Peptides against a protein of PDB entry 3T6J. Designs and how they scored, part 3

Target 1, 375 residues: chain A of PDB entry 3T6J
Amino acid sequence: PIVESYIGFIESYRDPFGSRGEFEGFVAVVNKAMSAKFERLVASAEQLLKELPWPPTFEKDKFLTPDFTSLDVLTFAGSGIPAGINIPNYDDLRQTEGFKNVSLGNVLAVAYATQREKLTFLEEDDKDLYILWKGPSFDVQVGLHELLGHGSGKLFVQDEKGAFNFDQETVINPETGEQIQSWYRSGETWDSKFSTIASSYEECRAESVGLYLCLHPQVLEIFGFEGADAEDVIYVNWLNMVRAGLLALEFYTPEAFNWRQAHMQARFVILRVLLEAGEGLVTITPTTGSDGRPDARVRLDRSKIRSVGKPALERFLRRLQVLKSTGDVAGGRALYEGYATVTDAPPECFLTLRDTVLLRKESRKLIVQPNTRLE
Target 2, 372 residues: chain A of PDB entry 3T6J as posed
Amino acid sequence: PIVESYIGFIESYRDPFGSRGEFEGFVAVVNKAMSAKFERLVASAEQLLKELPWPPTFEKDKFLTPDFTSLDVLTFAGSGIPAGINIPNYDDLRQTEGFKNVSLGNVLAVAYREKLTFLEEDDKDLYILWKGPSFDVQVGLHALLGHGSGKLFVQDEKGAFNFDQETVINPETGEQIQSWYRSGETWDSKFSTIASSYEECRAESVGLYLCLHPQVLEIFGFEGADAEDVIYVNWLNMVRAGLLALEFYTPEAFNWRQAHMQARFVILRVLLEAGEGLVTITPTTGSDGRPDARVRLDRSKIRSVGKPALERFLRRLQVLKSTGDVAGGRALYEGYATVTDAPPECFLTLRDTVLLRKESRKLIVQPNTRLE

## One batch from the design tools (peptide; aimed at target 1 E207)

Design b1_p8_4_s3 (made by RFdiffusion4, then SolubleMPNN; from b1_p8_4, 4 letters changed)
Fold by OpenDDE base, seed 4:
Structure b1_p8_4_s3 (fold): chain B 375 residues (1-375), chain A 8 residues (1-8)
Amino acid sequence: as target 1 above (375 residues)
Amino acid sequence: SFERYPLA
């Protein structure tokens, strides 16, 4: 078998300031069959990058073909097991030296093991479809999230010699129509500047890229979906995200006004963006369960994903990228924290919904080390 | 990285 591993201070999600890495490591075996799909995604990456809602001047100057491999993890030492990885976690290195992507396929498979009767917050009519396409939609989302999410965008930098990595005279900020007015100075990094919001903000950007690009027919084709199947995968991917945004409330601590999980905070932000889009795209309805206790239902109007959801996400995603590229911490924080606030304001009443989420919380699955054998 | 916790 082809074995891959890594070890070191890698992920900084547990640092409130997003800077200090947690020591982790894994040993995994390459899944050749699933890797083939990601290889096709890599082959299309340069073209797909152009579909992202920012001008080429905000994208990497030179496309560097990354590696992308599906892995079956045998052992993972760390506080959390990711579904996908993009490394290194340094934006400067990503844009100048390249990066590697992995999908932890057997970790994703754990998420497939959901019993219908335990599936919360979905309409009954959506449950079977969700169960059927959750796995495939995750493959799509993770692939896009890593390769074209974390793997996209450029940071504007002035180096120690005063030279810029962009043309100050010609590059225009698409949000303002003006020349670039801010950038990263020598020694400044994404994490050092954006600090407490850096990890979650970046995850939100990557998740948004996944949702946005999964609408592209070429992406679905790469993963082997066409026609009605492709539309179902899209629907379930978006449905999963809005559901995740509700589930995310578990990881919010009202007393401290803080989030305990960067990805879940990101998913809540996306939910807020899509709710703001209105027009019946997303609806969260408090209900009463069969046990007489509070429950809720999330509805996503499939017919409005492209007409309402995509434009809203496009605008939001562009803003995320522009603010990131320009190192505009004030603007970025204002935008992101605005969507990340959790109140009990109508109509959503998120704090009340949080109580419902906690009430309906299922016991977490125990993830145990697998074994492998030759037969 | 991308993390999903199987909650339900």
Scores: peptide ipSAE 0.100, ipTM 0.828, DockQ to the pose 0.367
OpenDDE base, seeds 1, 2, 3, 5: peptide ipSAE 0.093, 0.060, 0.105, 0.066; ipTM 0.827, 0.807, 0.836, 0.818; seed 3 fails the geometry check

Design b1_p8_4_s4 (made by RFdiffusion4, then SolubleMPNN; from b1_p8_4, 3 letters changed)
Fold by OpenDDE base, seed 4:
Structure b1_p8_4_s4 (fold): chain B 375 residues (1-375), chain A 8 residues (1-8)
Amino acid sequence: as target 1 above (375 residues)
Amino acid sequence: SVEVYPLA
């Protein structure tokens, strides 16, 4: 077998300021069959990057072919086990040196084990479809999230010698129509500038890329989905995201006005964006469960994903990227914290919904990693 | 990275 490993101070999710990495390591075995799909995705990456909703001037100057491998984890040492990884976590290195992506396939497989009777917040008509396609849709989302999410975009930089990595006279901000007015100075990084929102903001950008690009037929074809299956994968991927946005409320602490999990905060933000789009795209309805206690249902109108959802996500995703590229912390914080704010304002009444989410909370799963042997 | 099951 082909063995992969890595170790070091990698992820900064546990640092409130997004700067200090947690010591982490894993040992894994390459899944050749699943890796082949990601290799095809890599082969299409340069073309797919052009489908993202920002000008080429806001994308990396030169495409650097990354690695992408599906791994079955044998041992993972850390506070949490991710489903996917993009490294290094430094945007400057991603731009100049390249990056590597991995999907932790057997971690994703754990997510497939959902009992229908325990599946919360979905309409009954969606449950079977959700269970059927949750796994495949996760593979698509993780692949896009890592490769084309974390692996996309450019930071505008002025180096220590005063040189810019962009043409100040010709590059135009697509949101303002003006020349670029802010950038990263020498020694400034994404995390150092955006600090408390950096991790969640970046995860939100990556998740949004996944939702946006999963609509592209080429992406679905790479993963082996066509026709009705492709449409179902799209639907379940979007449905999973809006459901996750509701579930995310578990990780908000009202008393401290803070979020305790970066990815869940990101998913809540996406939910807010799609709710704001209106037109019946997403509906959250408080209900009464069979036990007589509060419950809720999330509904996503499949027919409005492309007509309503995609344009809303396009605009939002472009704003995320432009603010990131220009190092506009004030604008970025205003945008992101606006969507990340949790109140009890109608019609959503998110704080009330949070009580429902907590009431329906399931016990934490124990992840047991496998052994392997030669026979 | 993507977390499927965030640790609380």
Scores: peptide ipSAE 0.164, ipTM 0.849, DockQ to the pose 0.453
OpenDDE base, seeds 1, 2, 3, 5: peptide ipSAE 0.163, 0.131, 0.175, 0.141; ipTM 0.847, 0.830, 0.856, 0.838; seed 3 fails the geometry check

Design b1_p8_5 (made by RFdiffusion4)
Pose (drawn by RFdiffusion4):
Structure b1_p8_5 (pose): chain A 372 residues (1-112, 116-375), chain P 8 residues (1-8)
Amino acid sequence: as target 2 above (372 residues)
Amino acid sequence: HTGTYYPS
């Protein structure tokens, strides 16, 4: 459509429980030139799903070209203006017929070297160069194969299923599936507090995982003297964001104030656990004399160490999502999402530095439409 | 579930 639109109580992020949605609405026009660079990603999107750490029976039944667009926003009502979105928010529809992927083109043109804190003098160079371009990649993957992948196991009214039980097996355990989503049950209705952050974490992780693929970069025009940098800046940005996320964590209430930031911290912790000097947090000192930190990500060890930690992580996340296992999901997540002062990081002590170097986000003014 | 992305 020339004009793209949508509205309702949709994103559930701001419900302390995680079920009730917050009202919003948007009207934006579809840009053509930048969209083809996405529709390409949609065309070859079919194969990639099978590259995911879980078998094809643990994935959605068919596939689709649901849609991927680039929208110049006219009116976005509500609390915020996301860079990209995958909707509608009803999973059942995501599997049965389809969904849609939205990359807002003109919001980007808004959001783009001393404020590059927690990086090094190198780094921030590659950051300034490849952040913008890599943004499109991470978004495309986050939206398309982030939430585009995965399958829910639901018990329909009768004792039957939405799948064949005897032929489905859990790779982690080896047994046959003992858990699932029953009638009326949904992602938010079960995982609740964690559902948003958990699902987002999965999407971003698949983001990096498939951001390691030559093909996607060929779609975005990255290869050779190019294919490096963008991947690096992407991962580096992910680990740095994992650091900045401490600001949005409330230690007194042992509570996270956001899904994205928390998820990013989780991915950071998983990478730190992979060890092998791949990632480091250094309690440095800024030129101003105050405290500071430098995030060190060895790029040569990206495929040899980090990738395994990823696909094992995604495999577990997805496995626990399909069967709808809350116990495992939480135990696997809230454990990773835990914030403490234990070394050799001391995140409780780092958080202060994160708050000192903290940023306050900008404001996006919007135009109106007068009736003549 | 809805999926959104925000820059860092």

Design b1_p8_5_s1 (made by RFdiffusion4, then SolubleMPNN; from b1_p8_5, 3 letters changed)
Fold by OpenDDE base, seed 5:
Structure b1_p8_5_s1 (fold): chain B 375 residues (1-375), chain A 8 residues (1-8)
Amino acid sequence: as target 1 above (375 residues)
Amino acid sequence: MVGTYYPD
């Protein structure tokens, strides 16, 4: 078997400032069969990058073909096991040297394996479809998230010699219609500038890329879905995201007004964006469970994903990228923290919903380390 | 990266 490993101070999710890496490591085995779909995605990456909702001037100047491999984890040492990884975490290196993507296949399997009886916050009519397509849709989402999410976008930089990596005279900010007025100076990084929101903001951008691009027929074809199956995968992917946005409330601490998990915060933000789109796209309804205690249901209107959801997400995603590219921390923070704010304001009453989420919380799944041997 | 989805 092909063995892959990594070790070191890599991910900074536990740093409130998003800069200091946690020491972690893994040993994994390459899953060749599962890697094939991601390889096909890589083959289409350059073309798919053009489908993202920002001008080419805000995309990386040169496409560097990345690696993408599915891994079965044997052991993972760290505070949390990811479903996918994109490294390195330095934007300059991603732009100049390239990057590698991995999907932790057996971790994904654990993550999306859910018993029907334990499915919370879904309409009864959606449960079977959700169970059927959760895994496949998650594969699509992770692939897009890592490869085209984290792997996309350009940072405008002025180097130590005063040279810009963009044409100041011709590049236009699509949001303002003006020339670029802010950028990263030498020594400034994404994490150093955006600090407390950097990790979750970037995850939100990547998740949004996934939702946005999963609507593209070519993406679904790459993963082997066509016709009604493709539409169901799309639906379940979006449904999973809005559900995750609700579940995310578990990781909000009202007393401290902070989030404890970057990805969950990101998912909540996306939920807020899609709720703001209105028009019946997403509905969260408080209910009463069979036990007489509070419950809730999330409904996504599949017929409005393209007509309502996509445009809303497009605008939001473009704004995320533009603010990131230009190093506009003030604008970025205002945008992101606005959507990340949790109040009990009607109609959603998110703090009340949080109580419901906590009430319906299940025990964390146990991930058991496997063994290997020669036979 | 994509973190694991936490319990439903």
Scores: peptide ipSAE 0.097, ipTM 0.805, DockQ to the pose 0.289
OpenDDE base, seeds 1, 2, 3, 4: peptide ipSAE 0.056, 0.061, 0.065, 0.062; ipTM 0.804, 0.806, 0.824, 0.801; seed 1 fails the geometry check

Design b1_p8_5_s2 (made by RFdiffusion4, then SolubleMPNN; from b1_p8_5, 4 letters changed)
Fold by OpenDDE base, seed 3:
Structure b1_p8_5_s2 (fold): chain B 375 residues (1-375), chain A 8 residues (1-8)
Amino acid sequence: as target 1 above (375 residues)
Amino acid sequence: MVGTFYPD
């Protein structure tokens, strides 16, 4: 078997300032069959990058072919097990040296084992589709999230010699129509500038890339979905995201106005963006469960994903990228914290919904280290 | 960066 591993101070999610890495490590075996799909995605990555909603001037100057492998984890030592990984965690290195992606396939498989009777917050008519396509749609989302999410975009930099990695006279900010007015100086990084919102903001960008690009027919084809299946995968992927945005409220601490999980905060932000789009795209309805206690239903109108959802997400995603590229911390913080704010304001009443989410919360799942053997 | 975490 092909064995992969890493170890060290790698991920900074536990650092409030997003800078200091947590010591972690894993040992995994390559899943060759699943890796083949991601290899096809890599083969199309250069073309798919052009589909992202920002000018080429905001994308990496040169495409550097990354690695992408599906891994079955044997051992993972850390505070949490991700579904996917993109490394290194330095934007400058991603731009100049490249990066590597992995999907933790057997971790994803654990997420597939949802019992229908325990599936919360969905309409009955959506549950069967959700159960059927959650796994496959998640594979698509992780692939896009890592490769084209974390693997996309350019930071504008002035180096120690005063040279810029962009043409100040010709590059135009697509949001303002003006020349670039801010950038990263020597020694400044994404994490150092955006600090407390950096991790969640980047996860939000990556998740948004996943939703946005999963609408592209070529993406679904790469993963082996066509026709009605492809449309169902798209629907379930978007449905899963809006549901996750509601579930995310579990990880918000009202007393501290604090989010405890970067990815869940990101998913809540996306939910807010799609709710803001209106036009019946997403509806969250408080209900009463069969037990007489509060419940809720999330509805996503499939027919409005492309007409309403995509444009809304496009605009939001472009703003995220432009603010990131230009190092506009004030603008980025205003945008992101605005969508990440949790209040009890109508019509959503998110703090009230949080109580419902907590009431309906499932017991914590345990991840158990697997065994492997030769047969 | 680490990819997605899903609670359910």
Scores: peptide ipSAE 0.093, ipTM 0.838, DockQ to the pose 0.559; fails the geometry check
OpenDDE base, seeds 1, 2, 4, 5: peptide ipSAE 0.074, 0.078, 0.073, 0.087; ipTM 0.831, 0.814, 0.832, 0.829; seeds 1, 2, 4, 5 fail the geometry check

Design b1_p8_5_s3 (made by RFdiffusion4, then SolubleMPNN; from b1_p8_5 with H1M S8D)
Fold by OpenDDE base, seed 2:
Structure b1_p8_5_s3 (fold): chain B 375 residues (1-375), chain A 8 residues (1-8)
Amino acid sequence: as target 1 above (375 residues)
Amino acid sequence: MTGTYYPD
C-alpha cells in the first residue's frame, strides 16, 4: 500500500487571528480506486475554473495541475478531523507553485451513516432522498471545495521591488467598473490582512464554489451522474448546505457574539445569502415535534435552484473573490460579518431557532481510528 | 485548509 503522512503547524482554525498553526498530523493509506474520480476532476479543472463567476484576470495566471488523492486515515492527531484537505495554506504558493488535495474517504463514510428516524429538520418527503444521495453529493462537494474552491482565485500583489503581478492599466474590478485600487503589499498575506474572518471567509468561498459548480453537467458526469440522478445529487447537495446552515447555530455563542467553528459559520452565511434571495427558494418553518416541544423544518424549492439560487450565489461568490483579490478588508469584513450576524429579528428569529437546534441536537459522532492487517 | 468538516 501507498502510505501518506504529514505533520507540523498546519491549520490555523484555533487561532483567533487565523495565523498561528495548530500542531497536527496524520498517517493514511491511499485508496487507489476512490482516487480515480478525483483524478477525472483534476483533468477537467482548467476548463471548470473558467466557469467561476470572475474575470480571468482574477484567476491564476497559469493552471498548475495538482494532485488529488483519496486517503483512508489510520491515525489523525489534531483538534478535528476533516473530510478534505488542500495544502499549502499560503495563497501565494498555491498560485505560483501549486497545491495538493486529499479526500479522507473513511471519514466521509462515517459521516454518511445516519438513521432516518434521527434525521432532524427535513421534510419527510426529503428524508429518503437525502439519505440516498448524501454520500455521493458530499463527494462532489468535497472535490469541488478543495480543488476548485481553495484551488482558485488570484491575489493581487505588489512585491518588494514594486512590481505588480497584474496589469494596473487594463485589469478592471467587475464590481466597481474601475481600475484596481488595492492589493497585497510585500509581506501581507490573506490571513494577516483578513485576520479574524480569514478562515471562515475562505471556507465560505470554497463551499460556495462547490454549490455553484455542482450545477454544471460536466461536474456531475465526472462523478458518474446523469439525468434524474444528477438532478437529485444537485438537490441534495444544496439541501444539505441549507440544513447545515441551520445546524451551524449550535456553534454560535450569543454571549460572546462569536463563532466557534469556521466551516459552520461559513454554512450559516450561505444560508443567509440564499434566504435573502427570497422567492420561496429556502424556507425555515418552526414546528412542534411529536413530543410537544419546538422543532423546525427546512425546505428548498428544487425548481428555483437555477433560477433564484444560482444568480444569488453567483453575485455573492464574485463579491467574495473580488474583495479577496484586492485585499479590501473593510469591504470584505462588512460583507461577511453582515451575513454572519445572528439576531432574533423576524421572520427567521435565528436566536430562537438556535434554541430549537440545541434542543434537537444529536450526539456527536465518534471516529474510532483503525488499524491495518494482512490477509 | 481542511475544507469541508462536520463536527456532528
Scores: peptide ipSAE 0.065, ipTM 0.775, DockQ to the pose 0.538
OpenDDE base, seeds 1, 3, 4, 5: peptide ipSAE 0.053, 0.104, 0.065, 0.046; ipTM 0.801, 0.807, 0.805, 0.776; seed 3 fails the geometry check

Design b1_p8_6 (made by RFdiffusion4)
Pose (drawn by RFdiffusion4):
Structure b1_p8_6 (pose): chain A 372 residues (1-112, 116-375), chain P 8 residues (1-8)
Amino acid sequence: as target 2 above (372 residues)
Amino acid sequence: SGTYEPTS
């Protein structure tokens, strides 16, 4: 459509429980030139799903070209203006017929060297160079194969299923599936507090995972003296965001105030656990004399260590999503999402520095439409 | 479902 639109109570992020949605609406025009660069990603999108750490029976039944667009926003009502979105928010539809992927083009043109805190003098060079371009990649993957992948196991009214039970097996356990989503049950209705953050974490992780693939970069025109940097800046940005996320964590209530930031901290912790000097947090001192920190990500160890930690992580997340296992999901997540002062990081002590170097986000003014 | 939020 020339004009793309949507509205309703949709994104569930701000419900303390995680079910009730917050009202919004948007009207934006579809840009053509930048969209083809996405429709390409859609065309070859079929294969990639099978590159995911879980078997094809643990993935959605068919596939689709649901849609991927680049929208110049006219009116976005509500609290915020996301960079990209995958909707509608009803999972059943995501598997049965389809969904849609939206990359807002003109919001980007808005959001783009001393404020590059927690980096090094190198780094922030590659950051300034490859941030913008890599942004499209991470978004494309986050939206398309982030939530585009995965399958829900639901018990229909009768004792039957939406799948064949005797032929499905859990790779972690080896047994046959003993858990699932029953009638009326949904992602939010079960995982609740964690559902948003957990699902987002899975999407971003698949983001990095497939951001390691030559083909996707060929789609975005990255290879050779190019294919490096973008990937690096992407991962580096992910780990740095994992650091900045401390600001949005409330230690007193032992509570996270956001899904994305928390998810990003979780991915950071998983990478830190992979160890092997791949990632480091250093309690440095800024030129101003105050406290500070430097995030160190060894790029040569990206495929040899980090990737395994990823596909093992995604395998677990997805496995617990399909069977709808809350116990394992939480125990696996809230454990990773825990914030403490234990070394050799002391995140409780780091958080202060994160708050000192903290940033307040900008404001996006919007145009109106007068009727003549 | 979900959205993507840019980082700093």

Design b1_p8_6_s1 (made by RFdiffusion4, then SolubleMPNN; from b1_p8_6, 6 letters changed)
Fold by OpenDDE base, seed 3:
Structure b1_p8_6_s1 (fold): chain B 375 residues (1-375), chain A 8 residues (1-8)
Amino acid sequence: as target 1 above (375 residues)
Amino acid sequence: GGSFVPDF
């Protein structure tokens, strides 16, 4: 087998300022069959990058073909096992040297094992479809999240010599219609500028890219989905995201006004964006469970994903990228923290919903992989 | 960066 490994201070999710890495390491085996889908995605990456909702001037100047591999993890030492990884975690290196992507396939497979009777917050009519397509939709989402999420966009930089990596006279901010008025100075990084929101903001951008681009027929074809199956994968991917946004409330601490998990905060933000779009796209309805205790249902109108959801996500995603590229911390923080705010204001009453989420919470899953064998 | 699947 082909063995992959890494070790070191890599992920900064546990640093409140997003700068210091946690020491982690893994040993994994390449899954050749699953890697083939991601290789096809890489082959289309340069074209798909052009589908993202920002001008080419906000994208990387030079496309660098990344690696993308599906891995079956044998050992992972760290605080949590991701579904996918994009490295390095330095935007300058991603732009100039390239990056690598991995999907942790057997980690995803564990997440696929959902018992219908334990599946919370979905309409009964959606449960079977959700169970069927959760796995495949995750493969699509992870692939897009890593490759075209984390792997996209440009930071505007003025170097130590005063030179800009963009044309100040011709590059226009698509949100303002004006020339670029802010950028990263020498020594400034994404994490150093955006600090406490950097990790979650970037995850939100990457997740949004996944939802946005999964609507593209070419993406679905790459993963082997056509016709009704492709539409079901799209629906379940979006449904999973809005459900995850509700589940995310578990990771909010009201007393401290903080989030304990960057990805879950990101998913809540996306839920808020899609709720704001209105027009019946997403509905969260408090209910009473069969046990007489509080429950809830998330509804996603499939017919409104493209007409309502896509435009809302497009606008939001463009704003995220423009603010990131220009180093506009004030604007970025205002936007992101606005959507990340959890109150009990009607109609959503998110703090009340949080109580429901906690009430319906399942036991924490433990992933155990003690051995492997050749067959 | 990573991508983490919520426990559900």
Scores: peptide ipSAE 0.150, ipTM 0.851, DockQ to the pose 0.671
OpenDDE base, seeds 1, 2, 4, 5: peptide ipSAE 0.115, 0.112, 0.143, 0.112; ipTM 0.831, 0.829, 0.848, 0.830; seeds 2, 5 fail the geometry check

Design b1_p8_6_s2 (made by RFdiffusion4, then SolubleMPNN; from b1_p8_6, 6 letters changed)
Fold by OpenDDE base, seed 3:
Structure b1_p8_6_s2 (fold): chain B 375 residues (1-375), chain A 8 residues (1-8)
Amino acid sequence: as target 1 above (375 residues)
Amino acid sequence: GGSFFPDP
């Protein structure tokens, strides 16, 4: 088998300022069959990057073909096991040297094992479809999240010699219609500037890219879905995201006004964006469970994903990228923290919903990989 | 800041 490994101070999720890496490592085996789908995605990456909702001037100057491999993890030492990884975690290196992507396939497989009776917050009519397509939809989302999420966008930089990596006279900010007025100075990084929101903000951007681009027929075709199956995968992917946004409330600490998990905060932000879009796209309804205790239902109108959801996400995603590219920390923080705010204001009453989420919380899952063998 | 975590 082909063995992959890495070790070192890599991910900064546990650093409140998003700068210092946690020491982690893994040993994994390449899954050749699953890697084939991601290779097809890589082959279309340059074209798909053009579908993202920002001008080419906000995208990388040259496309560097990345690697993308599906891995079956044998050992992972760290505080949490991801389902996908994009490295390096330095935007400058991603832009100039390239990057690698991995999907941890057997980690995703564990997430696929959902018992219908334990599936919370979904309508009964959606449960079977959700169970059927959760796995495939995750494959799509992870691929897009890593390759075209983390792997997209440009930071505007003035180097130590005073030179810009963009044309100040011709590049226009699509949000303001004006020339670029802010950028990263020499020595400034994404993490150093955006600090406490950097990790979650970037995850939100990557997740949004996944939802946005999964609507593209070519993406679904790459993963082997056509016709009704493709539409079901799209629906379940979006449904999973809005459900995850509700589940995310578990990771909010009201007393400290903080989030304890960057990805879940990101998913809550996306939920807020899609709720703001209105028009019946997403509905969260408090209910009473069969046990007489509080419950809730998340509804996503499939017919409004493209007409209502896509435009809302397009606008939001463009704003995320423009603020990131220009190093506009004030604007970025205002936008992101606004959507990440959790109150009990009607109509959503998120703090009340949080109580419901905690009440319906499942036991913590443990992942065990004791051995493997050749057959 | 370059990883994906599934739902809990």
Scores: peptide ipSAE 0.311, ipTM 0.901, DockQ to the pose 0.767
OpenDDE base, seeds 1, 2, 4, 5: peptide ipSAE 0.301, 0.264, 0.266, 0.235; ipTM 0.897, 0.889, 0.886, 0.875; seed 5 fails the geometry check

